Peptides against a protein of PDB entry 5LHZ. Designs and how they scored, part 83

Target 1, 78 residues: chain A of PDB entry 5LHZ
Amino acid sequence: QLLKSVFVKNVGWATQLTSGAVWVQFNDGSQLVVQAGVSSISYTSPNGQTTRYGENEKLPDYIKQKLQCLSSILLMFS

## One batch from the design tools (peptide; made by RFdiffusion4, then SolubleMPNN)

Design b2_p24_6_s1 (from b2_p24_6, 13 letters changed)
Fold by OpenDDE base, seed 3:
Structure b2_p24_6_s1 (fold): chain B 78 residues (1-78), chain A 24 residues (1-24)
Amino acid sequence: as target 1 above (78 residues)
Amino acid sequence: SSQQQQTLQQILEKIKKFLENSSK
């Protein structure tokens, strides 16, 4: 179930789920899912490939950029 | 709800940890 959705100009949509996750759909076709209580984050590339990253991993720059973007978006939910 | 707001805060803190650890 969807709780709240925010449209971010030139970025995409961010949705809070009742499950305790935030789901971001970026304009480039990629997706990011961050779930409370889960040790990894999920990134889906525009071609549909999904990669999970752990907290201690060295992240690709584009993942770091999207996470930073998500952090900024989360301020819009509260 | 307060529970959902706490969940958002947990997610924000998790993201910050990911970014911090990746930058080490």
Scores: peptide ipSAE 0.665, ipTM 0.904, DockQ to the pose 0.820
Fold by OpenDDE base, seed 4:
Structure b2_p24_6_s1 (fold): chain B 78 residues (1-78), chain A 24 residues (1-24)
Amino acid sequence: as target 1 above (78 residues)
Amino acid sequence: SSQQQQTLQQILEKIKKFLENSSK
């Protein structure tokens, strides 16, 4: 179920789900899903390929940038 | 709700851990 969606200028849409996840749809066509209680995060590239990343691995810079962006977006849900 | 806010906080903390570990 969908709880709340916010439009973020020059970023995209961010949605909080009742599942405990936050789902971001970026303007570049990529997507990021971060869910509480799950050890990994999910990134989907614009071409539809999905990759899961663990907490202890080195992330690509573009993933780090999107996570940092998401941190800022979370303020909009408070 | 309080529950949803707690979830958001957990997500925020999780993200920070990911970023911290990736920077090591």
Scores: peptide ipSAE 0.665, ipTM 0.904, DockQ to the pose 0.836
Fold by OpenDDE base, seed 5:
Structure b2_p24_6_s1 (fold): chain B 78 residues (1-78), chain A 24 residues (1-24)
Amino acid sequence: as target 1 above (78 residues)
Amino acid sequence: SSQQQQTLQQILEKIKKFLENSSK
């Protein structure tokens, strides 16, 4: 269930879920899911390929950029 | 804060850890 969805110009949509997750749908077609209480994050590329990353894992730069973007977006939910 | 806000904070903290660890 969706709690709150925010449109972010030149980024996409960010949605807070009742499950405790935040789901970002980027304009480039990619998606990022971060779930509270889960040790990994999920990234889905525009072609539908999903990759999970662990906390201690070296992230691709584009993932780091999207996570940083998400951090900024989360401030919009407060 | 509400439970939902606390969840957001947890997510923020997790993201921070991911970024910090990735930079090491």
Scores: peptide ipSAE 0.666, ipTM 0.905, DockQ to the pose 0.769
Fold by OpenDDE base, seed 2:
Structure b2_p24_6_s1 (fold): chain B 78 residues (1-78), chain A 24 residues (1-24)
Amino acid sequence: as target 1 above (78 residues)
Amino acid sequence: SSQQQQTLQQILEKIKKFLENSSK
């Protein structure tokens, strides 16, 4: 279930789920899911490929950028 | 709700750890 969705100009849509996750749908067609209580994050590329990243691994720069963006978006839910 | 806000805070902290660890 969806709790709250916000539109972010030049970014996309961000949604808080009842499951304890935040789901971002970026304008480029990619998606990012961060779930509370789970040690990894999920990124889906525009072509539909999903990759999970662990907390201790080196992230691609574009993933870092999207995570930084998400950090700012989270303030919109508070 | 308080629980929802706490979950968001947990996610924020997780993201910060991911970025911090990746930058080491």
Scores: peptide ipSAE 0.667, ipTM 0.904, DockQ to the pose 0.818

Design b2_p24_6_s2 (from b2_p24_6, 11 letters changed)
Fold by OpenDDE base, seed 3:
Structure b2_p24_6_s2 (fold): chain B 78 residues (1-78), chain A 24 residues (1-24)
Amino acid sequence: as target 1 above (78 residues)
Amino acid sequence: SQQLQEQREKILQKIQSFLENSSK
């Protein structure tokens, strides 16, 4: 279930779910899901392939960029 | 919701940890 959705110009949509997870739908068609209490993050590429990354894993630069973007977006929810 | 706000804060911390660990 969706609770709050925020439109972010030149980025996409960010939504906080009832579970507490945050789901970002980027303009490029990719998606990112992050939830506290879960050891991994979920990234879905535009082609629909989903990859889960662990905390100690080296992340691709584009993933790091999207995570940084999400960090900034979360400040907009307050 | 204060609970959801707390979750967002935890997510922020989690993201920071992921980024820091990836940069090591």
Scores: peptide ipSAE 0.654, ipTM 0.900, DockQ to the pose 0.906
Fold by OpenDDE base, seed 1:
Structure b2_p24_6_s2 (fold): chain B 78 residues (1-78), chain A 24 residues (1-24)
Amino acid sequence: as target 1 above (78 residues)
Amino acid sequence: SQQLQEQREKILQKIQSFLENSSK
């Protein structure tokens, strides 16, 4: 279930779920799900393909950019 | 919610770890 959603101008929507996970829906159609206690993050590309990334992996630049964006967004929840 | 805030803090730490590890 959804708990709180935040609209971020020129980025998209970020939602915290009852599970504690944060789900970001970017304007480009991609999605990112991050949850504490889970060893991986989930990225869904605009075409619907989902990829899981581990903590020790080399991330694509666009993933790093979106994670950095999420870091900034999380400040909006407080 | 204190619990949800704690989760967000943990997520922030996780993101930082992911970014740092990817930059090594």
Scores: peptide ipSAE 0.656, ipTM 0.900, DockQ to the pose 0.884
Fold by OpenDDE base, seed 5:
Structure b2_p24_6_s2 (fold): chain B 78 residues (1-78), chain A 24 residues (1-24)
Amino acid sequence: as target 1 above (78 residues)
Amino acid sequence: SQQLQEQREKILQKIQSFLENSSK
C-alpha cells in the first residue's frame, strides 16, 4: 500500500509504503526497496530481475550509486 | 507520522551501513 510518493527530478519516484519501506522507481526502469528490520535490500533491474543484497556483501557500483541517491531522497520526505 | 519518520531514519542508517560495509 502506497502512503506517500515524491517525484524526484532526474531520478524518478520515491514512495514510502504503509509497511515503512521505501520504494524507488528510477527513470532507467530499475527499482530499489529498502525496509528497516529486513536484513537485505532489494534491487530490480529494468528487465524485471530482482536481486537481494546483504549488508556485508560487495555491492555493484550502480547499486551503491542508487543507494546514495536514496539517502538524499529520504531527506526530502521530512 | 512520527513512526514513519523513525522508519526513514532507520532506513537511512541501514543504507549507510550497507555502503560502509560494501567491499571496495
Scores: peptide ipSAE 0.656, ipTM 0.900, DockQ to the pose 0.854
Fold by OpenDDE base, seed 4:
Structure b2_p24_6_s2 (fold): chain B 78 residues (1-78), chain A 24 residues (1-24)
Amino acid sequence: as target 1 above (78 residues)
Amino acid sequence: SQQLQEQREKILQKIQSFLENSSK
């Protein structure tokens, strides 16, 4: 259920799904899924471990960096 | 589509909230 995919130089691929969620596949092998209306975000590490983070919990710096990166990526969909 | 654009905007707002509210 892929709608649109964008290649991001030196970052990876970002895809918007029919659900509205955005799925990012980073070059380092990690993944990030963000969906409006869901209380958490999903991060998958390069080794395949998936962790969900809530809005008010402490985020690792690398997660913050990837979220900030995603913000910039979303501008490429317009 | 407009709907997908709105979803992206909501995601942007969500991300900002996550970053802003992340505890130290």
Scores: peptide ipSAE 0.654, ipTM 0.899, DockQ to the pose 0.848

Design b2_p24_6_s3 (from b2_p24_6, 12 letters changed)
Fold by OpenDDE base, seed 4:
Structure b2_p24_6_s3 (fold): chain B 78 residues (1-78), chain A 24 residues (1-24)
Amino acid sequence: as target 1 above (78 residues)
Amino acid sequence: SSQVQEQLQKILEKIQKFLENSSK
């Protein structure tokens, strides 16, 4: 189920699953899961609360920042 | 595999869509 995990300095760990999903565990304790074919993304805050965001909604700035970070991380899996 | 790489590309495109839509 786990394909590849990479350590990203000053960010955390990023893992690609065999499903194609990408799971990021940030140093701040938050987590982000993005999977193709699913209409939403999943964010888990450091306190363990999970929120799903749809593609048409306005995202909190910290979510946008993490998504931008993830885009950069994905280059490590190419 | 090729299919996994395709999924990765789809994720990239999805992220960009999220960011673009959020900026509107």
Scores: peptide ipSAE 0.621, ipTM 0.885, DockQ to the pose 0.842
Fold by OpenDDE base, seed 2:
Structure b2_p24_6_s3 (fold): chain B 78 residues (1-78), chain A 24 residues (1-24)
Amino acid sequence: as target 1 above (78 residues)
Amino acid sequence: SSQVQEQLQKILEKIQKFLENSSK
């Protein structure tokens, strides 16, 4: 279930779920899901492929960029 | 909600940890 959704110009939509997770739907068609208490993050590419990343592994630059973007978005929910 | 805000803070901290670890 959705708790709160915000539109972010030139980014897409960011939604907080009742589960506590944050779900971002980017304009490029990709998606990012981050959940507290879970050791990994989930990224879905525009082609629908989902990849989970652990906190100790090296991330692709485009994932880092999206995470940086999400960090700024989180301030919109506070 | 304090609980909701706490979860957001945890997520923010998680993201920073991911980025820091990836940069090492």
Scores: peptide ipSAE 0.623, ipTM 0.884, DockQ to the pose 0.871
Fold by OpenDDE base, seed 3:
Structure b2_p24_6_s3 (fold): chain B 78 residues (1-78), chain A 24 residues (1-24)
Amino acid sequence: as target 1 above (78 residues)
Amino acid sequence: SSQVQEQLQKILEKIQKFLENSSK
């Protein structure tokens, strides 16, 4: 279930779920899912391939950029 | 709800940890 959705120009949509998780759908077709109680984050590439990353992993630059973008977006939810 | 807002804050903190650890 959806709680709140925010449209971000030139980025995409960010949605907070009733579970507390945040789901981002980027304009490039990729997706990111983050939930506090889960030790990993989920990234889905535009071709539909999903990769999970742990907290201590070295992240690809494009993942870091999307996470930073998400942090900025989340300020719009509070 | 307050619970959902708490989860949002925890997500923000989680993201910062991911970014911090990746930069080491």
Scores: peptide ipSAE 0.621, ipTM 0.885, DockQ to the pose 0.849
Fold by OpenDDE base, seed 1:
Structure b2_p24_6_s3 (fold): chain B 78 residues (1-78), chain A 24 residues (1-24)
Amino acid sequence: as target 1 above (78 residues)
Amino acid sequence: SSQVQEQLQKILEKIQKFLENSSK
């Protein structure tokens, strides 16, 4: 279930879930899910392909950019 | 709630860890 959804200008929507996850729907059609207590993150490309990344992996630049963006967004939830 | 804020903090820390590890 959804706890809170916020519209972020020039980014998209960010939603906090009761599961402890944050779900971001970016304007480019991609999605990112990060959940506390889970060792991986989930990225869904605009074409619908989902990839999970572990914390020790070398991430694609576009993933790093979106994670950095999410970090900034999370400050809006506090 | 405290629980909600705790989860957000954990996610923030996770993201930073991902970014740091990826940059090594």
Scores: peptide ipSAE 0.623, ipTM 0.884, DockQ to the pose 0.882

Design b2_p24_6_s4 (from b2_p24_6, 13 letters changed)
Fold by OpenDDE base, seed 5:
Structure b2_p24_6_s4 (fold): chain B 78 residues (1-78), chain A 24 residues (1-24)
Amino acid sequence: as target 1 above (78 residues)
Amino acid sequence: SSQQQQQLQQILAKIQSFLENSSK
């Protein structure tokens, strides 16, 4: 279930779920899911392929950029 | 709610950890 959705100009949509997750749908068609209490993050490419990353993994630069963007977005939910 | 706000803070902390570990 959805708790709160925020439209972010030039980025996309960010949604907080009742599960404790944040789900971001970027304008380029990619998606990120970050869940409280889960040790990995989920990235879905525009082509629909999903990859999970652990906390100690080397991240692609485009993933790091999207995570940094998400950090700034989360301040909008407070 | 308090729980929902706490979960957002947990996610913020997690993201920072991912970025710090990847940038080493």
Scores: peptide ipSAE 0.673, ipTM 0.905, DockQ to the pose 0.815
Fold by OpenDDE base, seed 3:
Structure b2_p24_6_s4 (fold): chain B 78 residues (1-78), chain A 24 residues (1-24)
Amino acid sequence: as target 1 above (78 residues)
Amino acid sequence: SSQQQQQLQQILAKIQSFLENSSK
């Protein structure tokens, strides 16, 4: 179930779920899921391939950029 | 709810941790 959805111009949609996750759907077709209480994050590329990353991993720059974007978006949920 | 707000803050903290650890 959805708690709150935010449209972000030139970025996409961010949704908080009752599960405790935040789900971002970027305009480029990629997706990012971050779940409270889960040690990894999930990135889905535009072609539908999903990769999970752990907290201590070196991240690709495009993942870092999307995470930073998400961090900024989450301020809109307060 | 307070739980949902706390979960949001936990996610924010997690994201920052990922970014900081990746930059080391």
Scores: peptide ipSAE 0.673, ipTM 0.906, DockQ to the pose 0.816
Fold by OpenDDE base, seed 4:
Structure b2_p24_6_s4 (fold): chain B 78 residues (1-78), chain A 24 residues (1-24)
Amino acid sequence: as target 1 above (78 residues)
Amino acid sequence: SSQQQQQLQQILAKIQSFLENSSK
């Protein structure tokens, strides 16, 4: 169930789900899903490959960049 | 709702934790 969607120019779409997750669809075709109460985050590459990352593991730089972007986007939901 | 707003804050905090831990 979709709760709220925000379009971010030159970034993509961010959607809050009723499940407590935020789903980001980036313009490059990649996706992030971050769910409240879940210890991992989900990244889907443009080719459709999905990887889950834990809180204590080293993240690729492009993942860090997208997470930082998501943090900025979340300010638009308030 | 307040619950949904709290979930956003939880997600924000989680993201920051991921970033901080990855940088260590």
Scores: peptide ipSAE 0.673, ipTM 0.906, DockQ to the pose 0.818
Fold by OpenDDE base, seed 1:
Structure b2_p24_6_s4 (fold): chain B 78 residues (1-78), chain A 24 residues (1-24)
Amino acid sequence: as target 1 above (78 residues)
Amino acid sequence: SSQQQQQLQQILAKIQSFLENSSK
């Protein structure tokens, strides 16, 4: 279930879940899920394809950009 | 701090690690 959902202008929605995850729904239709205690992150492309990435993995530039965006958003959750 | 705040900090640290490791 949801703890807090925040609308971010020109980005989308960022939601903190009671599970310990943060879920971002970007305006481009993609999604990003980062879960506390889980070693990987989950990205879902606009076409619905989901890919998981590990901490030591080379990330696509668009994933790095979205993670950086999420990092900036989460500073406002604190 | 609360459990939720701790989890948030863990996520922030994780994201930072992902970005730093990928930039190598």
Scores: peptide ipSAE 0.674, ipTM 0.906, DockQ to the pose 0.779

Design b2_p24_7_s1 (from b2_p24_7, 14 letters changed)
Fold by OpenDDE base, seed 3:
Structure b2_p24_7_s1 (fold): chain B 78 residues (1-78), chain A 24 residues (1-24)
Amino acid sequence: as target 1 above (78 residues)
Amino acid sequence: SSEVEEDRQLILDIRQMLAELQKQ
């Protein structure tokens, strides 16, 4: 269930879920879901393939870039 | 490795921000 959706210029849409997760839908068609208390993050590529990343693995650069973007978005929510 | 540690910290920072947001 959705709580609030925010349009982010040149990025896409960021949505707070009732679960406590934040769901970002990027303009390139990819998606990112992160939640407090959950050790892994979920990335969905534009073709619909979903991959979960944990804390002890090297992240692809494009994932890191989107996470940095998410960090900036979360500052907007506060 | 140092890179893995940096990636881990990035995820942890984001989850911490989410935890703070959830408290509001």
Scores: peptide ipSAE 0.625, ipTM 0.892, DockQ to the pose 0.786
Fold by OpenDDE base, seed 1:
Structure b2_p24_7_s1 (fold): chain B 78 residues (1-78), chain A 24 residues (1-24)
Amino acid sequence: as target 1 above (78 residues)
Amino acid sequence: SSEVEEDRQLILDIRQMLAELQKQ
């Protein structure tokens, strides 16, 4: 269930879910889901393949870039 | 490694921001 959606220019849409997760749909077709209390993040590539990344592994640079973007987006929610 | 620790901190920072967001 959707709680709040924000359009981010040149990035995409960020949606806060009632579950506590934030779901970002990037303009490049990729998606990112992060939730407080959940140790892994979910990334879906433009081709629809989903990968979960934990906190004990090196992240691909493109994932880090999107996470940094998400960090900036979350500042807008507060 | 240092890189893994940096990546971990990035995830933790985001999850902390989400935790604060849930308090609203």
Scores: peptide ipSAE 0.625, ipTM 0.892, DockQ to the pose 0.821
Fold by OpenDDE base, seed 5:
Structure b2_p24_7_s1 (fold): chain B 78 residues (1-78), chain A 24 residues (1-24)
Amino acid sequence: as target 1 above (78 residues)
Amino acid sequence: SSEVEEDRQLILDIRQMLAELQKQ
């Protein structure tokens, strides 16, 4: 279930879910899901391929950039 | 490695922010 959705200028849409996850739909067509209590993050590329990343692996630069963006977005929800 | 450690910390920071958000 959706709790709150916000439009983020020059980024896309960010949605807080009742599960404790935040779902970001980026303007480039990619998606990112991060959830409290879950050890991995979920990234979906523009072509629809989904990959999960754990906490003990090297992240691609484009994932790191989106996570940095997400940290700024989360301040908007607080 | 140092790079993996930095990436791990980034994920942990985000998840902590989400945990705080869930407390609201």
Scores: peptide ipSAE 0.624, ipTM 0.892, DockQ to the pose 0.822
Fold by OpenDDE base, seed 2:
Structure b2_p24_7_s1 (fold): chain B 78 residues (1-78), chain A 24 residues (1-24)
Amino acid sequence: as target 1 above (78 residues)
Amino acid sequence: SSEVEEDRQLILDIRQMLAELQKQ
């Protein structure tokens, strides 16, 4: 269930869910979901393939860039 | 490696921010 959705210029839409997750829909068609209490993050590429990343692995640069963007978005929700 | 630790810390920082947001 959706709690709050905000438009982020040059990024896309960011939505806070009642589950404690934040869901970002990027302009490039990709998606990122991060949730409190869950050890992995979920990335969906523009072609629809979903990959989960854990805490003890190297992240692709494009994932790190989107996570850095997400950190800025979370400050907006605060 | 240091790279893995940096990536790990990035995820942890985001999840911590989510935890704080959830307290509101």
Scores: peptide ipSAE 0.625, ipTM 0.892, DockQ to the pose 0.784

Design b2_p24_7_s3 (from b2_p24_7, 14 letters changed)
Fold by OpenDDE base, seed 3:
Structure b2_p24_7_s3 (fold): chain B 78 residues (1-78), chain A 24 residues (1-24)
Amino acid sequence: as target 1 above (78 residues)
Amino acid sequence: SAEVEEDRKLIEEIRKLLAELSAS
C-alpha cells in the first residue's frame, strides 16, 4: 500500500509503496513502476498498454529518459 | 552490447536507490 505520494513539478506524481516499489504517474499520461528485488520494470503508455523490460535488453530512449527522471525523484525522497 | 550494459546499469542504479529508500 501507499507510504508517501509527492507532487513533482513538471513531471507528475511519485508514490512510494510498502512493497518497495515506486510508482510514477507522468504528466503525459504514462506510468513507470520499479521495485527493489524485481528483475523487470513496468512501463504503461498513455494509451494504457503495459510493457515489462528486463535487464538484458536495449531500452527505448523515452524509457531511459523517464528512468533518469525517476533517479532524480528518488534522491528527493531521501 | 555496450548499449544493453549501459541500460542495465541505469536500472541497477534505480533499484539500488529503491533499496536504500526502503531501508531508511
Scores: peptide ipSAE 0.580, ipTM 0.879, DockQ to the pose 0.840
Fold by OpenDDE base, seed 2:
Structure b2_p24_7_s3 (fold): chain B 78 residues (1-78), chain A 24 residues (1-24)
Amino acid sequence: as target 1 above (78 residues)
Amino acid sequence: SAEVEEDRKLIEEIRKLLAELSAS
């Protein structure tokens, strides 16, 4: 279930889920899901391919950029 | 590696913020 959805200019939509996860739908068609207590993050590329990344692995630069963006977005839910 | 450590810290920062959000 959805708790709150926020439109972020030049980024996309960010949604807080009742599960504790935050789901970001970027303007480029990609998606990112992160949740506290879960050891991996989920990234879905614009073509629909989903990849999970753990905390102990190297992240692609484009993932890091989106995570940095997410960090800033989370302040919008405070 | 230093790069993996940096990436881990970024994820940890986000999870900390998420935990705080859930606790509010």
Scores: peptide ipSAE 0.579, ipTM 0.879, DockQ to the pose 0.844
Fold by OpenDDE base, seed 1:
Structure b2_p24_7_s3 (fold): chain B 78 residues (1-78), chain A 24 residues (1-24)
Amino acid sequence: as target 1 above (78 residues)
Amino acid sequence: SAEVEEDRKLIEEIRKLLAELSAS
């Protein structure tokens, strides 16, 4: 279930789930789901393909950029 | 590698922020 949704100008929507996860829906059609305590992050590309990334692998640049964006978004929830 | 370590640190930063959010 959804707990709180925040509109982020020029980025998209970020939603805090009751599970503790944060779900970001970017304007480019991609999505990120991250949750504390979970060892991987979930990225869904605009075409609907989902990939999970762990902590011991190199991230694609576009993933890093979106994660950095997410970091800024999370500060907005505070 | 250094790159993997940097990426891990980025993810950890996010998880810390998530933990703070969940705790509030």
Scores: peptide ipSAE 0.580, ipTM 0.879, DockQ to the pose 0.814
Fold by OpenDDE base, seed 4:
Structure b2_p24_7_s3 (fold): chain B 78 residues (1-78), chain A 24 residues (1-24)
Amino acid sequence: as target 1 above (78 residues)
Amino acid sequence: SAEVEEDRKLIEEIRKLLAELSAS
């Protein structure tokens, strides 16, 4: 279930889910889902391919950029 | 590695923020 959605200029939409996850839909067509109690993050590329990343692996730079963006977005939610 | 640890810290930072958000 969707709890709250916010528009982020030049980024896309960020949605808080009732599950506690945050779902970001970026303008480039990619998506990111992160949840506090889950050991992996989910990234969906613009072509629809989904990859899950754990906490003990090196992240691609483009993923890190998205995560940094998400960090800023979460501060906006506060 | 240092990069893996850095990336882990980034994810943990986000999860911390998520936890704070859900607790609000």
Scores: peptide ipSAE 0.579, ipTM 0.879, DockQ to the pose 0.829

Design b2_p24_7_s4 (from b2_p24_7, 13 letters changed)
Fold by OpenDDE base, seed 1:
Structure b2_p24_7_s4 (fold): chain B 78 residues (1-78), chain A 24 residues (1-24)
Amino acid sequence: as target 1 above (78 residues)
Amino acid sequence: SAEVEEDRKLIQEIRELLKKLQES
């Protein structure tokens, strides 16, 4: 269930779900789902493969880049 | 490791922002 969607220039779409999660659909075809209170983040690559990352592992650089982008988006939501 | 801790901090930052968003 969608609550609010925002278009982010040169990034893609960010959608707040009624669950409290935020779903980002990047222009490169990848997706990221994050939610407060959930111990892992969900990343879906452009080819449709989904990987969950926890808090006790080193993140791939491309994941960190997208998370940093998400951080900036969330700051705009506030 | 330092890298893991840095990544954890990034995730925590996002979760805090999400928490604030849910409270608005």
Scores: peptide ipSAE 0.607, ipTM 0.889, DockQ to the pose 0.831
Fold by OpenDDE base, seed 3:
Structure b2_p24_7_s4 (fold): chain B 78 residues (1-78), chain A 24 residues (1-24)
Amino acid sequence: as target 1 above (78 residues)
Amino acid sequence: SAEVEEDRKLIQEIRELLKKLQES
């Protein structure tokens, strides 16, 4: 269930879920779901393919960029 | 590797921010 959605200029929409997860829908059509206490992050590409990434693997640069963007968004929520 | 460690630190930063958001 959705708790709150925020429009982020030049990025997309960030939604806080009642579960505690944050769901970002980027302007390029990709999506990112992260949650404290969960060992992996979920990335969905614009074509709808979903991949989970853990803590012991190298992240693609485009995902690192989106995570850095997410960091800024979460600071805005504070 | 150094790159994996850097990526892990980024993920941990995200999780810490999420934890603070959830606790507020």
Scores: peptide ipSAE 0.605, ipTM 0.888, DockQ to the pose 0.805
Fold by OpenDDE base, seed 4:
Structure b2_p24_7_s4 (fold): chain B 78 residues (1-78), chain A 24 residues (1-24)
Amino acid sequence: as target 1 above (78 residues)
Amino acid sequence: SAEVEEDRKLIQEIRELLKKLQES
């Protein structure tokens, strides 16, 4: 269930879910789902492939960039 | 490695922000 959706200029849409997760739909067609208490993040590429990333691996640069963007997005919900 | 540790810290930062958001 959706709790709040925010349009982020030049980025896309960010949605807070009742589960506690945040779902970002980027303009490039990719998606990111993150949730406190869950050990992995979910990234879906523009072609629809989904990959989960944990804490003990090197992240691709494009994932790090989107996570850094997410930190700024989360401030929009506060 | 140093890179893995930095990436872990980034994820932890996100989780802390999410936790604060959830508590609001």
Scores: peptide ipSAE 0.606, ipTM 0.889, DockQ to the pose 0.790; fails the geometry check
Fold by OpenDDE base, seed 2:
Structure b2_p24_7_s4 (fold): chain B 78 residues (1-78), chain A 24 residues (1-24)
Amino acid sequence: as target 1 above (78 residues)
Amino acid sequence: SAEVEEDRKLIQEIRELLKKLQES
């Protein structure tokens, strides 16, 4: 279930879920889902392919950039 | 590696922010 959705200029939409996860829908059509207590993040590319990334692997640059953006969004929610 | 450690720190930062958000 959705708890709160906010529009983020030049980024897209960020939604807090009742599960504790945050779901970002980027303007480029990609999506990112992160959740406290879960050891991996979920990224869905614009073509619909979903990939999970853990803590012990090198992240693609485009993932890092979106995670940095997410960090800023979460600070806004605080 | 240094790159993996840097990436791990980024994920950890996000998780900490999520925990704080969940507690609010």
Scores: peptide ipSAE 0.606, ipTM 0.888, DockQ to the pose 0.802

